# Peptides against a protein of PDB entry 6B4E: the designs that were tried, part 25

Target 1, 295 residues: chain A of PDB entry 6B4E
Amino acid sequence: TNFDKISKMFWHYKDKIAQIKQDIVLPIKKADVNVRNLLSRHKRKINPKFGQLTNSNQQLFKIQNELTQLINDTKGDSLAYHWILNFIAKAVVHQAETEVRVKPESALPLGKLTLYLLVQFPELQELFMARLVKKCPFVIGFTCEIDTEKGRQNMGWKRNNENKWEDNTSYDERMGGILSLFAIITRLQLPQEFITTTSHPFPIALSWHILARICNTPLNLITNTHFVILGSWWDAAAVQFLQAYGNQASKLLILIGEELTSRMAEKKYVGAARLRILLEAWQNNNMESFPEMSP

## One batch from the design tools (peptide; aimed at target 1 W208 R213 G246)

Design b2_p15_7_s2 (made by RFdiffusion4, then SolubleMPNN; from b2_p15_7, 9 letters changed)
Fold by OpenDDE base, seed 2:
Parts: sequence; C-alpha cells; structure tokens
Structure b2_p15_7_s2 (fold): chain B 295 residues (1-295), chain A 15 residues (1-15)
Amino acid sequence: as target 1 above (295 residues)
Amino acid sequence: SAQQARWQAALAALP
C-alpha cells in the first residue's frame, strides 16, 4: 500500500470540493434568473426521487427515466448541468447517511440508480467521488489520527452549531451507510445496455483497495469505525467479491475478519465483534447477501 | 516482529 498515493488522492478530492464551490455553486447564484428558476424547479423534483426507491426494478427504471429527462433539460447550459449533477451527488450521499444508515439493504436500489447515472452522465463521477471522500474517507482507504480537530474533520466528523462533536454511534452509522452504498456500486454489474460500450466507473477493484489499505493502516489509527465499515462492506459486497477474486478474496477476508480483529482484541470493539460473527457465518457456509430486487 | 512480517507477507502475496 502506497500511503503517499492515498494521501494525494484524498487531498485531490478535498481540493475538488473547494473547486466545485468556487466554479459551480457560487457562480450559479449570479446566473440568469431563468436558469436559476429552472434549477430550483428541478431540484424540487429530483430530491424526493431517491426516497421513492423500493425493491422493485420497475420502480427503479421509472425513476432512472425521470431523472435522465430532468438532467437532460439542463444540458443547454454547462454550468447548470454541472450544478444539477453536483446536487445529485450530494443528495445520493445524504440518502446513504440517512436511509441506508438505518436500512442497509436500501443501498441496492440506490446503488443501481447511482451507477446508472454515473454511466449516463460521466461528469457526475468526479463530483460524486469528491463528495464521498469528503464525507467518508474510508471509501479510498484513507485514515488519519482523530485526536486533533483537523484530524476529525478530515475523517468526516461533524460538529453541531454548539461546536460539539457528533456521538460515536452517529458517526459509525453514517460511515457505515455511506460505505454500504459505495460497496454496492463497486460490486454491481453495469446495466446490460452499457456492458459492451463502457467500463465500470467504480469497479470491484476499489473494494479490494479499501480492504487492503485498511489492513495496512497502522494499528494505532484503527478504531471501532474501521470495523463497522468493514462489516457494512461485508454485508454489501463480500459474496460478489469472493466471486470476482476467488481464493485471493478469501485470503483478504480472513485478514480482516480473523487477523485484524485478533490484533485489536484488547480494545473490545463492538464493530470487531460483529465482523467476527460475519467471518464465522462464512466459515459455516452461511454468508448472506442482500436480497435481489423484484421485477 | 515475526507476526508483522507474516502480516505484510500475506498482504504482499495478494494481487
């Protein structure tokens, strides 16, 4: 694991967030009133769509088509187009922080929708990844110390209006929700219409990077959150990961499930205990995946 | 440590 490369990637996306604010969000406030009105209307139509997802593929396809049309309406103005994509990126991550957090299996329809949009609108990819890394650096296997204010901020910790840090449980659950979504995206196949013409924008190899980078993280930086997000990843993608990489995948799952948890046993992390249970279930041929969506 | 060496070796053996 090249930590310098990971750090450079982390800061690249931090810079991208600043660039998005400067070049997309702020300029649109000075744009033509008709453009601003269009975007306000579209924002109101787009935002509820993510909450309208169910376990139905039919409903998914309906929402895909509706969003595609709404996004296409903005293509006449490049700034408007990028603004609406940035809004979508933020909305998807917010849905992961709220809904997927409490209902992990909802990551599947959300992930399918997101993957479709990422392929249909390639400019969404950089916007979405920047938002993911800002909110949950674990998606690229980045970890830093959290004993400083800056370290906590870099790791996606939030403070309230009273400058109080969020509860550990709230942070763990938010990170788990975001990571679940990302894990799902990495293990999904492209829609049939894109398989022969497009490469997967966030392929299963990115799941490999997450696990490997966490395994190589200095133990003094490993927290309960690392085990929570590994458990979230496991529920979301372990079956498909094993299918993709076979014996090599098994070795990596053993490293996180057995070796990493054993090394941190003295901490008695609840997330580690759950990951051990997942490992044991796998060893007993009882590895579970999210149910497939209905037609 | 020997344990750390084994850990790193296991990771290095992965693609």
Scores: peptide ipSAE 0.027, ipTM 0.565, DockQ to the pose 0.061
OpenDDE base, seeds 1, 3, 4, 5: peptide ipSAE 0.019, 0.022, 0.020, 0.021; ipTM 0.637, 0.634, 0.643, 0.635; seeds 1, 4, 5 fail the geometry check

Design b2_p15_7_s3 (made by RFdiffusion4, then SolubleMPNN; from b2_p15_7, 7 letters changed)
Fold by OpenDDE base, seed 1:
Structure b2_p15_7_s3 (fold): chain B 295 residues (1-295), chain A 15 residues (1-15)
Amino acid sequence: as target 1 above (295 residues)
Amino acid sequence: AAQEQRWQEAQASLP
């Protein structure tokens, strides 16, 4: 694990967020009224669609088609196109922070939708990844200290309207929700129409990176959140991860589930206890995955 | 000691 590389990647995406604000978000406010009206209408049509996802593939395909059309309607104006994609990136992450947080299995339809859009609209990839890293640096295995204000901000901690930090449970759950979505995306196969023509934009190897990087993180930086997100990842992707990497995957699962939890046992992290339960379930051949979607 | 050694060895095997 090269931590300098991870840090560079983290800051790359932080810079990308700033660039998006400057080059996409702010300029559109000065755009022609017709463009702004178009985008406002599209925003209103797009926003509810993420909440309309169910465990139905039929419903998923409907929403995919509707979103595809709405996005294509903006392609005549590059700025409008990038703005709508950035909006979608934000909306997807927000859905992970809210719905996936409370219903982790909802990551599956959301992840399928997101993966489709990422392939269909390649320009979404950088926009989405930048948003993910900003909100949940764990998606790239980045960790820093959180004993400073800047450290907390870098790790995606939010403040309320009273400038008070969110509670630990809220943070943990949000990070878990976002990571669940990302984990799902990494373990999904490309839609059939793209398998032969396109490489997976966020392949299962990125899950490997998350786990490996966390395992190599200095122990003094490991928090309950790390275990929470590992548990979220486990529920989302462990089965498929084992299928992809076999014995090497097993070693890494043991490393996070047994060794890392044991090293941190003195902290009595609730997230670590849950991860041990997941490990034990696996050892007993009871590893569960999210149920597949219906037709 | 044995746990620490295993941990170090495991970490060394990671990318």
Scores: peptide ipSAE 0.065, ipTM 0.769, DockQ to the pose 0.104
OpenDDE base, seeds 2, 3, 4, 5: peptide ipSAE 0.058, 0.049, 0.026, 0.059; ipTM 0.764, 0.757, 0.712, 0.760; seed 4 fails the geometry check

Design b2_p15_7_s4 (made by RFdiffusion4, then SolubleMPNN; from b2_p15_7, 10 letters changed)
Fold by OpenDDE base, seed 2:
Formats: structure tokens, sequence, C-alpha cells
Structure b2_p15_7_s4 (fold): chain B 295 residues (1-295), chain A 15 residues (1-15)
């Protein structure tokens, strides 16, 4: 694991967030009133679509088509197009922070929708990844200290209006929700219509990077959150990860489930205890995946 | 320790 490379990637996306604000978000406020009105209407139509997802592929395809039309309506204006994609990126991550947080299996339909949009609209990829890294640096296996304000900010901790940090449980659950979504995206296959023409934008190898980078993280930087997000990843992707990498996947699952948890046992992290339960379930041939979506 | 040895071996075995 090259931590310098990871740090460079982290800061690249942090800079991208600043660039998005400067080049997309702020300029649209000065755009023509007709463009602003169009985007306002589209925002209102797009926003509820993510909450309309169910465990139905039929419903998924309906929403995909509706969103595709709404996004295509903005392509005539590059700034409007990028603005709507940035809005979608933010909305998807927000859905992960809220709905997926409380119902992890909802990551599957959300992930399928997101993957479709990422392929259909390639400009969404950098916007989405930048938002993910800002909100949950664990998606690229980045970790820093959280004993400073800057460290907490870098790791995606939020403050309320009174400048009070969010509680540990809220942070852990939000990170778990975001990571669940990302894990699902990495383990999904491209829709059949794209397999021969497009490469997967966030392939299963990125799940490998998350796990391997966490395992190589200095132990003094490992927190309960690391185990929480590993558990979230496990529920979302462990079955498919084993299918993809076989024996190599098995080694990595043992490394996180047994060895990393054992090495950190003195901390008595609740997330680590849960991860051990997941390991034990796997050892007993009881590893579960999220239920498949209905036709 | 045996734990440290297992940890190092496991890390080294990763592709």
Amino acid sequence: as target 1 above (295 residues)
Amino acid sequence: SSQEQRWQQALASLP
C-alpha cells in the first residue's frame, strides 16, 4: 500500500470539491433566469426519485428512464448539465447517509441506479467520487488522525449549527451507509447493454483497495469506525468479493475479520465484535447477501 | 508474539 498515493488522491478530490463550487455551483447563480428556472424544476422532479426506489427492477428501470430524460434535457447547456449531475451526486450520497444508514439492503437498488447513471453520464463519475471522498474517505482507504479539528474535518465529521461535533454513533452509521452504497456499486455488473462498450467505472478492485489499505493503516489510527465500515462492506459485498477473487478474497476476509480484530482486541470496539460475528457466520457457511431484486 | 507473526504473514500473503 502506497500511502503517499492515497493522500494525493484524497487531496485531489478535496480540491475537486472546491473546483466544483467555483466552476459549477457559483456560476449557475448568475446564469440566465430561464436556466435557473429549468434547473429548479428539474431538481424538484429528480430529488424524490431516489426515495421511490424499491426492491423492484421494474421500478428501477422506470426511474432510470425518467432520470435519463430529465438529465438529457440539460445537455444543451454544459453548465446546467454539470450542475444537475453535481446535484445528483450530492443527492445519492445523501440517500446513503439517511436511508441506507438505517436499511443497508436499500443500497442495492440505489447502487444499481447510481451505476447506470455513472455509465450513461460519464461526467458524473468525478463529481460522484469527489462527493464520496469528501463525505467518507474510507471509500479510497484514506485515514488520518481525528484528534484535531482538521483531522476530523478530513475524515468527514460534521458539526451542527452550534459547532458541536456529531456523536460517534451518528458518524459511524453515516460512514457505514455511504460505504455500503460504494461497496454495492463495486460488486455490481454493468447492465447488459453496456458490457461490450464500456468499462466499469468503479470495479470490484476498488473493494480490494479499501480492505487492503485499512489492513495496512497504522494501528494507532484504527478506530471503531473502521470496523463499522468493514462490517457494512461485508454485508454489501463479501459474497460477490469471494466469487470474484476466490482464495485471495478469503485471505483478505480472514485478515480483516480475524487478524485485525484480534490485533485491536484491547480497544473493545463494538464494530470489531460485529465483524467477528460476520466472520463466524462465514466460517459456518452462513454468509448472507442482500436479497435479489424482484423482476 | 504469535499474533504479530500471523499478522505479518497474512499481510505478506496478499497479492
Scores: peptide ipSAE 0.061, ipTM 0.772, DockQ to the pose 0.055
OpenDDE base, seeds 1, 3, 4, 5: peptide ipSAE 0.061, 0.060, 0.060, 0.060; ipTM 0.772, 0.772, 0.769, 0.771

Design b2_p15_8 (made by RFdiffusion4)
Pose (drawn by RFdiffusion4):
Structure b2_p15_8 (pose): chain A 295 residues (1-295), chain P 15 residues (1-15)
Amino acid sequence: as target 1 above (295 residues)
Amino acid sequence: STQEELYEEALESDL
């Protein structure tokens, strides 16, 4: 892995976040009354819909249809359309860092909803990817030191209610939750309405890049967070990763489960212990996936 | 095979 190129990709998405603020978010303050009213009303209607998802496909379709109508209502104004898509991208990532953090299997319905919106409204793709990278750089394999305040900000750290950094557990759980949504998306097939006509915007190869880049990361930059996100990724995508790459995926899963954990053993990382358990469960022919969605 | 082809494509697409 050429980590200079990974850094260039990271800063490209950081620049995109700045461009979104300049060209989408700030100009909306100056939009006409009709646009402001529509966006104010629609953002209220959109916000709770992500938490209304269940393990039921019928409920997923209902929410997809409701959101599609609300988004289509904004297409008469390119700025309002891009603003509501940016709002949705932020809301989906927030849902991943809250609900998916507590209930990892809720990443499956949320991933199906997000993937549907990503192809129904393609302008969402760049907005969503930039948001993921800003909030969880592990999705492209970016890692930097966190000894400095700027490094902590680069890696997606947050502060609590007293300018102190959130504890390591809170950060690790958030990163697992965000990365679990992205991992689901990379291993999902497109919905039927698009599978016959459209290329998958974030395919399974992106999962290969995450694993390979963590395995190629200098060991002095590896933390418990790398093991936590790999475990979260495993739960969401390891079965499909093997279906895609076979013996090569097997070699990579062994590398992360046996070698990466062994080389960092002295650190006694909690996430490394869980990744070893996942490796052993697979070796005992008991690899799990999330239960498929109910009717 | 299809899996080997996907593997090679993933490597080529990587950085």

Design b2_p15_8_s1 (made by RFdiffusion4, then SolubleMPNN; from b2_p15_8, 10 letters changed)
Fold by OpenDDE base, seed 4:
Structure b2_p15_8_s1 (fold): chain B 295 residues (1-295), chain A 15 residues (1-15)
Amino acid sequence: as target 1 above (295 residues)
Amino acid sequence: SAQEQAWQQALAQSV
C-alpha cells in the first residue's frame, strides 16, 4: 500500500468536486431559461426513481429505461447532460446515506441501477467517484486523523447549522450505507448487454484495495467506523469476494475479522464485535449474503 | 502462526 498515492487520489477527487461546481453547477444557473426548465422537470422526474426500487428486476429494468430516456433527452446540450449526471451521482449517494443505512439489502437494487448507469453513461463515473470519495473516503481506503476540524471534514463528517458535529452513530451509519453501495457495485456482474463490450468500471479489485489499505492503516488511526464499514462491506460482498479470490480472499477476511479486531481489542469497539460475529458465522459455514432479486 | 504469516504477507504485498 502506497499511502502517498492514496492521498493523491483523495485530493484529486476533492479538487474534482470544486471543478464540478465551477464548470457544471454554477454555469447552469446562467443558462438559457429553456435549459433550466428542462433540467428542473427532469430533476423532478428522476429524484423519486431511486426510492421506487424494490427487489424486483422487472421494476429495476423499468426504472433503468425511464432514467435512460430522461438522460438521453439532455445529450443535445453537453452542460445539461453533465449537470443531470452530477445530479444523479448526488442522488445515488444520498440514497445510500438515507435508505441503505437503515436497510443494507437495498444496496443491491440501487447498486444494479447505478452500475447500469455508470456503463451506459461513462461520464457519470468520475462524477460519482468524486462524490463517493468526498462523502466516504473509505471507498478508496483513505484515512486521516479526526482529532482536528480539518481531519473530520476530510473524513466526511458533517456539521449542522449550529456548527455541531453529527453524532458517532449517525456518521458510522452513513459511512456504512455508502460503503455498502460501493461494495455491491464492485461485486456485481456487468449487465449481459455490456459483458463483451466493456470492462467493469469499479471491479472487485477495488474491494481488495479497501480491505488491504485498512489492514495497512496505522493502528492509531483505526476507529470504530473502520470496523462498521468492514462489517457493511462483509454483508454486501464477502461471499462474492471469496468466489473471486479464493484462498487469498480467505486470508484477508481472517486478517480483518480476527487479526485487526484482536489488535484493537482494548478499544472495545462495537463495530469490531460485530465483525467478529460475522467471522465466526463464516467459520461455522453460515456466511450470509443479501437475497437475490426476483425476476 | 498462519494468521501472522498472512498478516506479514498482506502488509508486504498489499496495494
Scores: peptide ipSAE 0.023, ipTM 0.641, DockQ to the pose 0.162
OpenDDE base, seeds 1, 2, 3, 5: peptide ipSAE 0.020, 0.021, 0.020, 0.023; ipTM 0.619, 0.614, 0.607, 0.637; seed 5 fails the geometry check

Design b2_p15_8_s2 (made by RFdiffusion4, then SolubleMPNN; from b2_p15_8, 10 letters changed)
Fold by OpenDDE base, seed 3:
Structure b2_p15_8_s2 (fold): chain B 295 residues (1-295), chain A 15 residues (1-15)
Amino acid sequence: as target 1 above (295 residues)
Amino acid sequence: SEQEQRWQQALANSV
C-alpha cells in the first residue's frame, strides 16, 4: 500500500468538489430563468424517486426509466446536464446516509439503480466518486488523524449550526450506510445489456483496496468507525468477494476479522465485537447475504 | 508465527 498515492487521490477528489462548485453549481445560479426553472422542476421529480425504491425489480426498472428520461431532457445544455448529474450524486449519497444507515439491505436496490445510472451516464462517475470521498474517505481506504478540526473535516465529520460535532454513533452509522452502498456497487454485475460493451466503473477490486489499505493503516489511526464500516462491508459484499477471489479473499477476511480485531482488543470497540461475530458466523458456515430482490 | 505470516502476506498483497 502506497499511502502517498492514496493521499494524492483523496486530495484530487477534494479539489474536484471545489471545481464542481465553481464550474457547475455557482454558474447555474446565473443561468437564464428557463434553465433554472427546468432544473427546479426536474429536481422536484427526481428527489423522491430514491425513496420510492423497494425490494422489487419491477419498481427498480420503472424508476430507472423515469430517471433516464428526466436526465436525457437536460442533455441539450451541458451545464444543465452536469448540474442534474451532480444533484443525483448528492441525492444518492444522502439516501445512503439516511435510509441505508437504518436499513442496510436497502443498499441493494439503491446500488442497482446507481450502477445503472453510472453506466448510462459516464459523466456521473467522477461526480459520484468525488461526493463519496468527501463524505466517506473510507471508500478509497484513506484515513487521517481526527484529533484536529481539519482532520475531522477531512474524515467527513459534520458540525451542526452551533458548531457542535455529531456524536460518534451518528458518524459511525452514516459511514456504515455510505460504505454499504459502495460495497454493493462493487459486487454487482453489470446489467445484461452492458456486460459485453462496457467495463464495470467500480469493480470488486475496489473492495480489495478498501480492506487491504485498512489492514495497512497505522494502528494509532484505527478507530471504532473502521470496524463499523468493515462490518457494513461484510454484510454487503463478503459472499461475492469470496466468490471473486477465493482463498485470497479468505485470507483478507481473517486478517480484518481476527488479526485486526485482536490487535485493537484493548480498545473494546463495539464495532470490533460485531466484526468478530460476523467472522464466527462465517466459520460456522453461516455467512449471510442480503436477500435478492423480487421480480 | 501464523499471525506474523498473515500480516506479512497482507502487506505483500496490499495496494
Scores: peptide ipSAE 0.021, ipTM 0.637, DockQ to the pose 0.150
OpenDDE base, seeds 1, 2, 4, 5: peptide ipSAE 0.019, 0.021, 0.022, 0.020; ipTM 0.612, 0.637, 0.682, 0.678; seed 4 fails the geometry check

Design b2_p15_8_s3 (made by RFdiffusion4, then SolubleMPNN; from b2_p15_8, 8 letters changed)
Fold by OpenDDE base, seed 2:
Structure b2_p15_8_s3 (fold): chain B 295 residues (1-295), chain A 15 residues (1-15)
Amino acid sequence: as target 1 above (295 residues)
Amino acid sequence: SEQEKRWQEALELSV
């Protein structure tokens, strides 16, 4: 694991967020009233669609088609198009922070929708990844110290209007929700119509990166959150990860489930305890995955 | 130990 490379990647996406604000968000405020009105209407139509997802593929396809039409309506204006994609990127991550955190299995329909949009609209990929890394650096296996204000900010901690940090439980749940979504995306197959023409934008190898980079993280930087997000990842992708990499996957799962938890046992992290339970369930031939969606 | 071997192997495979 090259942590210098990971840091460079982290800061690349932090810079991308600043660029998005400068080149997309702020300029649209200066656009003509017709464009602003169009985008306002589209935003209002798009935003509720992510909450309308269910375990139904039929419902998923309906929403995919509706969003595709709404996005295509903006393609005639490059700035409007990029603005609406950035809005979608933010909305998807927000859905992970609010819904997936309390109902992890909802990551599956959300992930399917997101993957479809990422392939259908390639310009969404960098916008989405930048938002993910900003809010949950764990998606690229980045970790830094949180003993400083800057460190906490870099790791996606929020402060309220009174400058008070969010509580540990809230942070853990948000990180878990976001990582669940990303994990699902990495383990999903491309829609049938894209398999022969397009490469997966966020393939299962990115799950490997997450696990390996966390395992190589200095132990003094490992927190309860690391184990929480590993547990979230496990629920979302462990079965498919094993299918993809076989024996090599097993080695890495044992490393996070047994070795990493053992090394941190003195901390008595609740997230580590849960991950240990997941490992033991797997060892007893009881590894579970999210149920498949209905037709 | 076997555990140490697995740890070393996993690290070797890491990116």
Scores: peptide ipSAE 0.026, ipTM 0.674, DockQ to the pose 0.156
OpenDDE base, seeds 1, 3, 4, 5: peptide ipSAE 0.025, 0.026, 0.026, 0.022; ipTM 0.669, 0.653, 0.679, 0.653

Design b2_p15_8_s4 (made by RFdiffusion4, then SolubleMPNN; from b2_p15_8, 9 letters changed)
Fold by OpenDDE base, seed 5:
Structure b2_p15_8_s4 (fold): chain B 295 residues (1-295), chain A 15 residues (1-15)
Amino acid sequence: as target 1 above (295 residues)
Amino acid sequence: SAQEQRWQEALALSV
């Protein structure tokens, strides 16, 4: 693990967020009134669709088709196209922060939808990753101190309108929700129509990176949140991770579930206790995954 | 310690 490279990647995406504002969000405000009206209508149609997902593949395919059509309607104007993709990137992450945090299994249909869109519209990939890293740096295994305001901001902590930091529970749950979504995306197979023609944009190897980088993080920077997101990842992807990497996956799961939790035992983190329970369930041949979606 | 050895061995798999 090279932490200098991780830091460079983190700041790359921070810069990308600033660029998106300057090159996409602000210019569209000065665009032709017809373009602005189109985007306003599309925004209103797109936004509720993420909440309309269920455990039904039929419903998923319906929403995929509807979104595809709405996005394609903007391709005649490059700025409009990038604006709508950036909106979608923000909306998907927001759905993870709100719905997935309270219902983790909702990450599966949301992840399937997101992966489809990432492949269908490749320009979404950088926009989505930039939003993910801004909101949840754990997706690339980045960690910094949170003893400063800047450190908290870098780690995705929010302040309310009164400039008060969010509570620890809210932060932990939001991070868990976002990471659940990302974990699901990494372990999903490409849709059948893309398997032979396209590489997976965020493959299972990125889950390996998350776990390994957290294990290499200085112990003084490890918090309850790290264990919460590891638990969220475990529920979302551990079964498929074991299928992908076999014995090497097992070693890494033991490293996070047994060794890392043991090293941090003095802190008595609630997230660590949960991760230990997940480890024990696995050791008893009782590891579970999210239920498959219905036809 | 045995624990530290396991830790170092596992970290060799890291990126």
Scores: peptide ipSAE 0.034, ipTM 0.723, DockQ to the pose 0.137
OpenDDE base, seeds 1, 2, 3, 4: peptide ipSAE 0.033, 0.033, 0.034, 0.034; ipTM 0.720, 0.719, 0.720, 0.723; seeds 2, 3 fail the geometry check

## One batch from the design tools (peptide; aimed at target 1 A205 W208 C215 N247)

Design b2_p16_1 (made by RFdiffusion4)
Pose (drawn by RFdiffusion4):
Structure b2_p16_1 (pose): chain A 295 residues (1-295), chain P 16 residues (1-16)
Amino acid sequence: as target 1 above (295 residues)
Amino acid sequence: DPMNVPEEPPPPSEIE
C-alpha cells in the first residue's frame, strides 16, 4: 500500500467537506423563502425515519418510498436537492455512530436503505463517502498519529462537554458503528430495481482495501481501534468476503485474526481478543452473519 | 514491520 496515495485520498475528501460547506451549506442561508420553508419542513419529516427502520423488509420499503418522495420534492432547485442529500448523508452516519453502535445488526436495514438512496439519487455518493471518510478514516485505510490535537481531529475524535477528548471506548464504539454500515454496503447486492441496470457504487473490493491497508499500516500506528473496526467489519461482511475471494479471502482473514493480533499481543487490546474469538469460531465452522431481514 | 499484503484484490485466476 502506498500510504502517500492514501493520504492524498484522505485530503481529497477533507477538501470535499470544505467544498460542501462553501457551496451547499452556507448558500442555503441565502435561499428564498420557498426553499427555506421546504427544507425546514422536510428535514423535520426526514430525521426520525432512519430510526423507524426495523428488521422487516416491508418497513424498509415504506421508509424508502417516504424518503424518495421527500427528496424528489426538492429536485426543482439543485441547491436544495444537494442540501437535503447532504443532510441525509450526515443523518445516516450519525445513525451509524449511535444506533448501530448499540445494536450492530441495525447496520443491515440501514445499509439497504442507504444503498437504495445512493443509486436512486447518485449525487448522494460523493457526499456520503466524504462524510464517512471525515468521520471514520478507516473506511479508506487512513491512519495518522493522534499524539497531537490536529492528528486527533484528522482521525475523527470528538470532545465531550468539557473540551476533553471522548474516552477511548466511546471513540472505538463510534468507529465500529460507522465502519459496520460501510461494511454492510460493500457486501450487499443492489436492490432489484437497480441490480439489472447499474454498477454497485461501493463494491466488495472496497472491503479488501480496508483489510489490506490495515495489515500494511506501520505497527507503531496500530491501536485498539483498528482491531475493533475489523471485528465490526467481520460481523457485517466476513461471510460474503469469503464468497467473493475464496482462498485469498481466507488468507487475509487468517492474517488479521492470527498474525496482526499476535504482533500486537503485548498491548492487550480488547478488540484484538475479540477478533481472535471470531477467527476461532470460523475455524470451528461457526462463522456467523447477521440474521437476514424478516418479511 | 508490515505484512506486505497486496493492496488490490487478486485476479479470478488465483481464486479457488

Design b2_p16_1_s1 (made by RFdiffusion4, then SolubleMPNN; from b2_p16_1, 6 letters changed)
Fold by OpenDDE base, seed 2:
Structure b2_p16_1_s1 (fold): chain B 295 residues (1-295), chain A 16 residues (1-16)
Amino acid sequence: as target 1 above (295 residues)
Amino acid sequence: MPFNVPSEPPPASLIK
């Protein structure tokens, strides 16, 4: 693993966030009042859609169509179009931080919706990845020390208005929620209408990168959060990962579940204990996956 | 010692 390359990728997306602010968010504040009013109305219509997802494909398709129409209404103005996509990127990640963290299986409908939008609106891809990396750098297998304020900020830790860091449990759950969404996206097939015409924007290879990069990370940088997000990934994608890479996938699952957890056993990480349980369940032919959505 | 897992995946099947 070339960690210099990973770091460059991390900072690329950090720069992209700054660019988004300068080129999209700030300019729209100076845009025509009609454009600002349009975007305000669309924002109000779009925001609740992510919470309206259920385990129903019928409901998913309805929301896909509604969002598609709302986004298309902005295409006449490039700035408005990019602004609404950036809003969607933020909203999807926020949904992962709030809903998916407490109900991991909700990542499936959210991931399906997101993948559809990423294919339908390619400009969303860079906006979404930038937001993901900012909030959860684990999605690209980036990690750094968290013994400094800057390190914690880089790893997506939040501080409240009193300058107090969020508690470890809150951070772990947020990271797990975001990673669950990303993992789901990587293991989903494209919608049937796109399979023959489009490449997958975030393919299963990105799951391999996550696992491999974490395995190759210096042990002194490995925290409970790493194991939490690996467990979240496991629930979301392990079955499909095994289908994709076969024996090589199996070896990698054993590395994270057995070898990595064993090397960190002295830390008694709760996340590591859970990952061992997942490994043992798999060894007993009981690997669980999220239930498929209803028609 | 850190693991030395290849960063790039092998050829994948089934998922597109």
Scores: peptide ipSAE 0.399, ipTM 0.865, DockQ to the pose 0.451
OpenDDE base, seeds 1, 3, 4, 5: peptide ipSAE 0.398, 0.396, 0.399, 0.396; ipTM 0.867, 0.865, 0.863, 0.863

Design b2_p16_1_s2 (made by RFdiffusion4, then SolubleMPNN; from b2_p16_1, 5 letters changed)
Fold by OpenDDE base, seed 5:
Structure b2_p16_1_s2 (fold): chain B 295 residues (1-295), chain A 16 residues (1-16)
Amino acid sequence: as target 1 above (295 residues)
Amino acid sequence: MPFNVPEEPPPASLIK
């Protein structure tokens, strides 16, 4: 693993976030009143839809159609179109931080919706990836030290209004929620209407990159959070990962579940203990995926 | 010491 390249990619997306603010978010504040009113109404209609997802495919398709119509209403104005996509990118990640963190299986309907939108509206892809990397650098296997304020900020740690850092548990859960969503997206099949005409925008290979890069990370940079997100990834994608890569996947799962946890045993990380339990369940032929959605 | 896992994945069955 070339970590210099990963760092460059990380900073590319940081720059993209700054660019989005300058070129999309701020200009809309000065846009025509009709455009601003349109976007305000659309924002209010779009935001609650992510929380309306259930384990029902019927409900998913309804929401997909509604969002498609709302987004299409903005295509006549390029700036408005990009603004609404950026809003959606932020809203999806926010849903992962709030709902998926407490109910991991909710990543499945959210991931299906997100993948549909990423394919239907390709301009969403860079906006979404930039938001993911900003909030959870683990999605590209980036890790830095967190002994400095800047290091914590780079790794997605938040401060409250009193400039106090969030609790370790809160950070771990947020990272797990975001990573669960990303993991689900990487292992989902494209919707039937796109399979023959479109490449998968975030394929299962990106899951390989996450695992490989974490395994290759200097041990002094490995934290409880790394094991938490690996456990979240495992629940979300391990079954499909094994289906994709077979014996090579097995080797990598053993590497993270047995070897990496063993090397870090002295730290007694709770996340590592959970990952060990997941490994043991797999060894006993008890590995399970999230339940499939109903019709 | 960290592991030395290949950066690029092996050939995979398509999930597409």
Scores: peptide ipSAE 0.547, ipTM 0.893, DockQ to the pose 0.458
OpenDDE base, seeds 1, 2, 3, 4: peptide ipSAE 0.546, 0.545, 0.546, 0.547; ipTM 0.893, 0.893, 0.893, 0.892

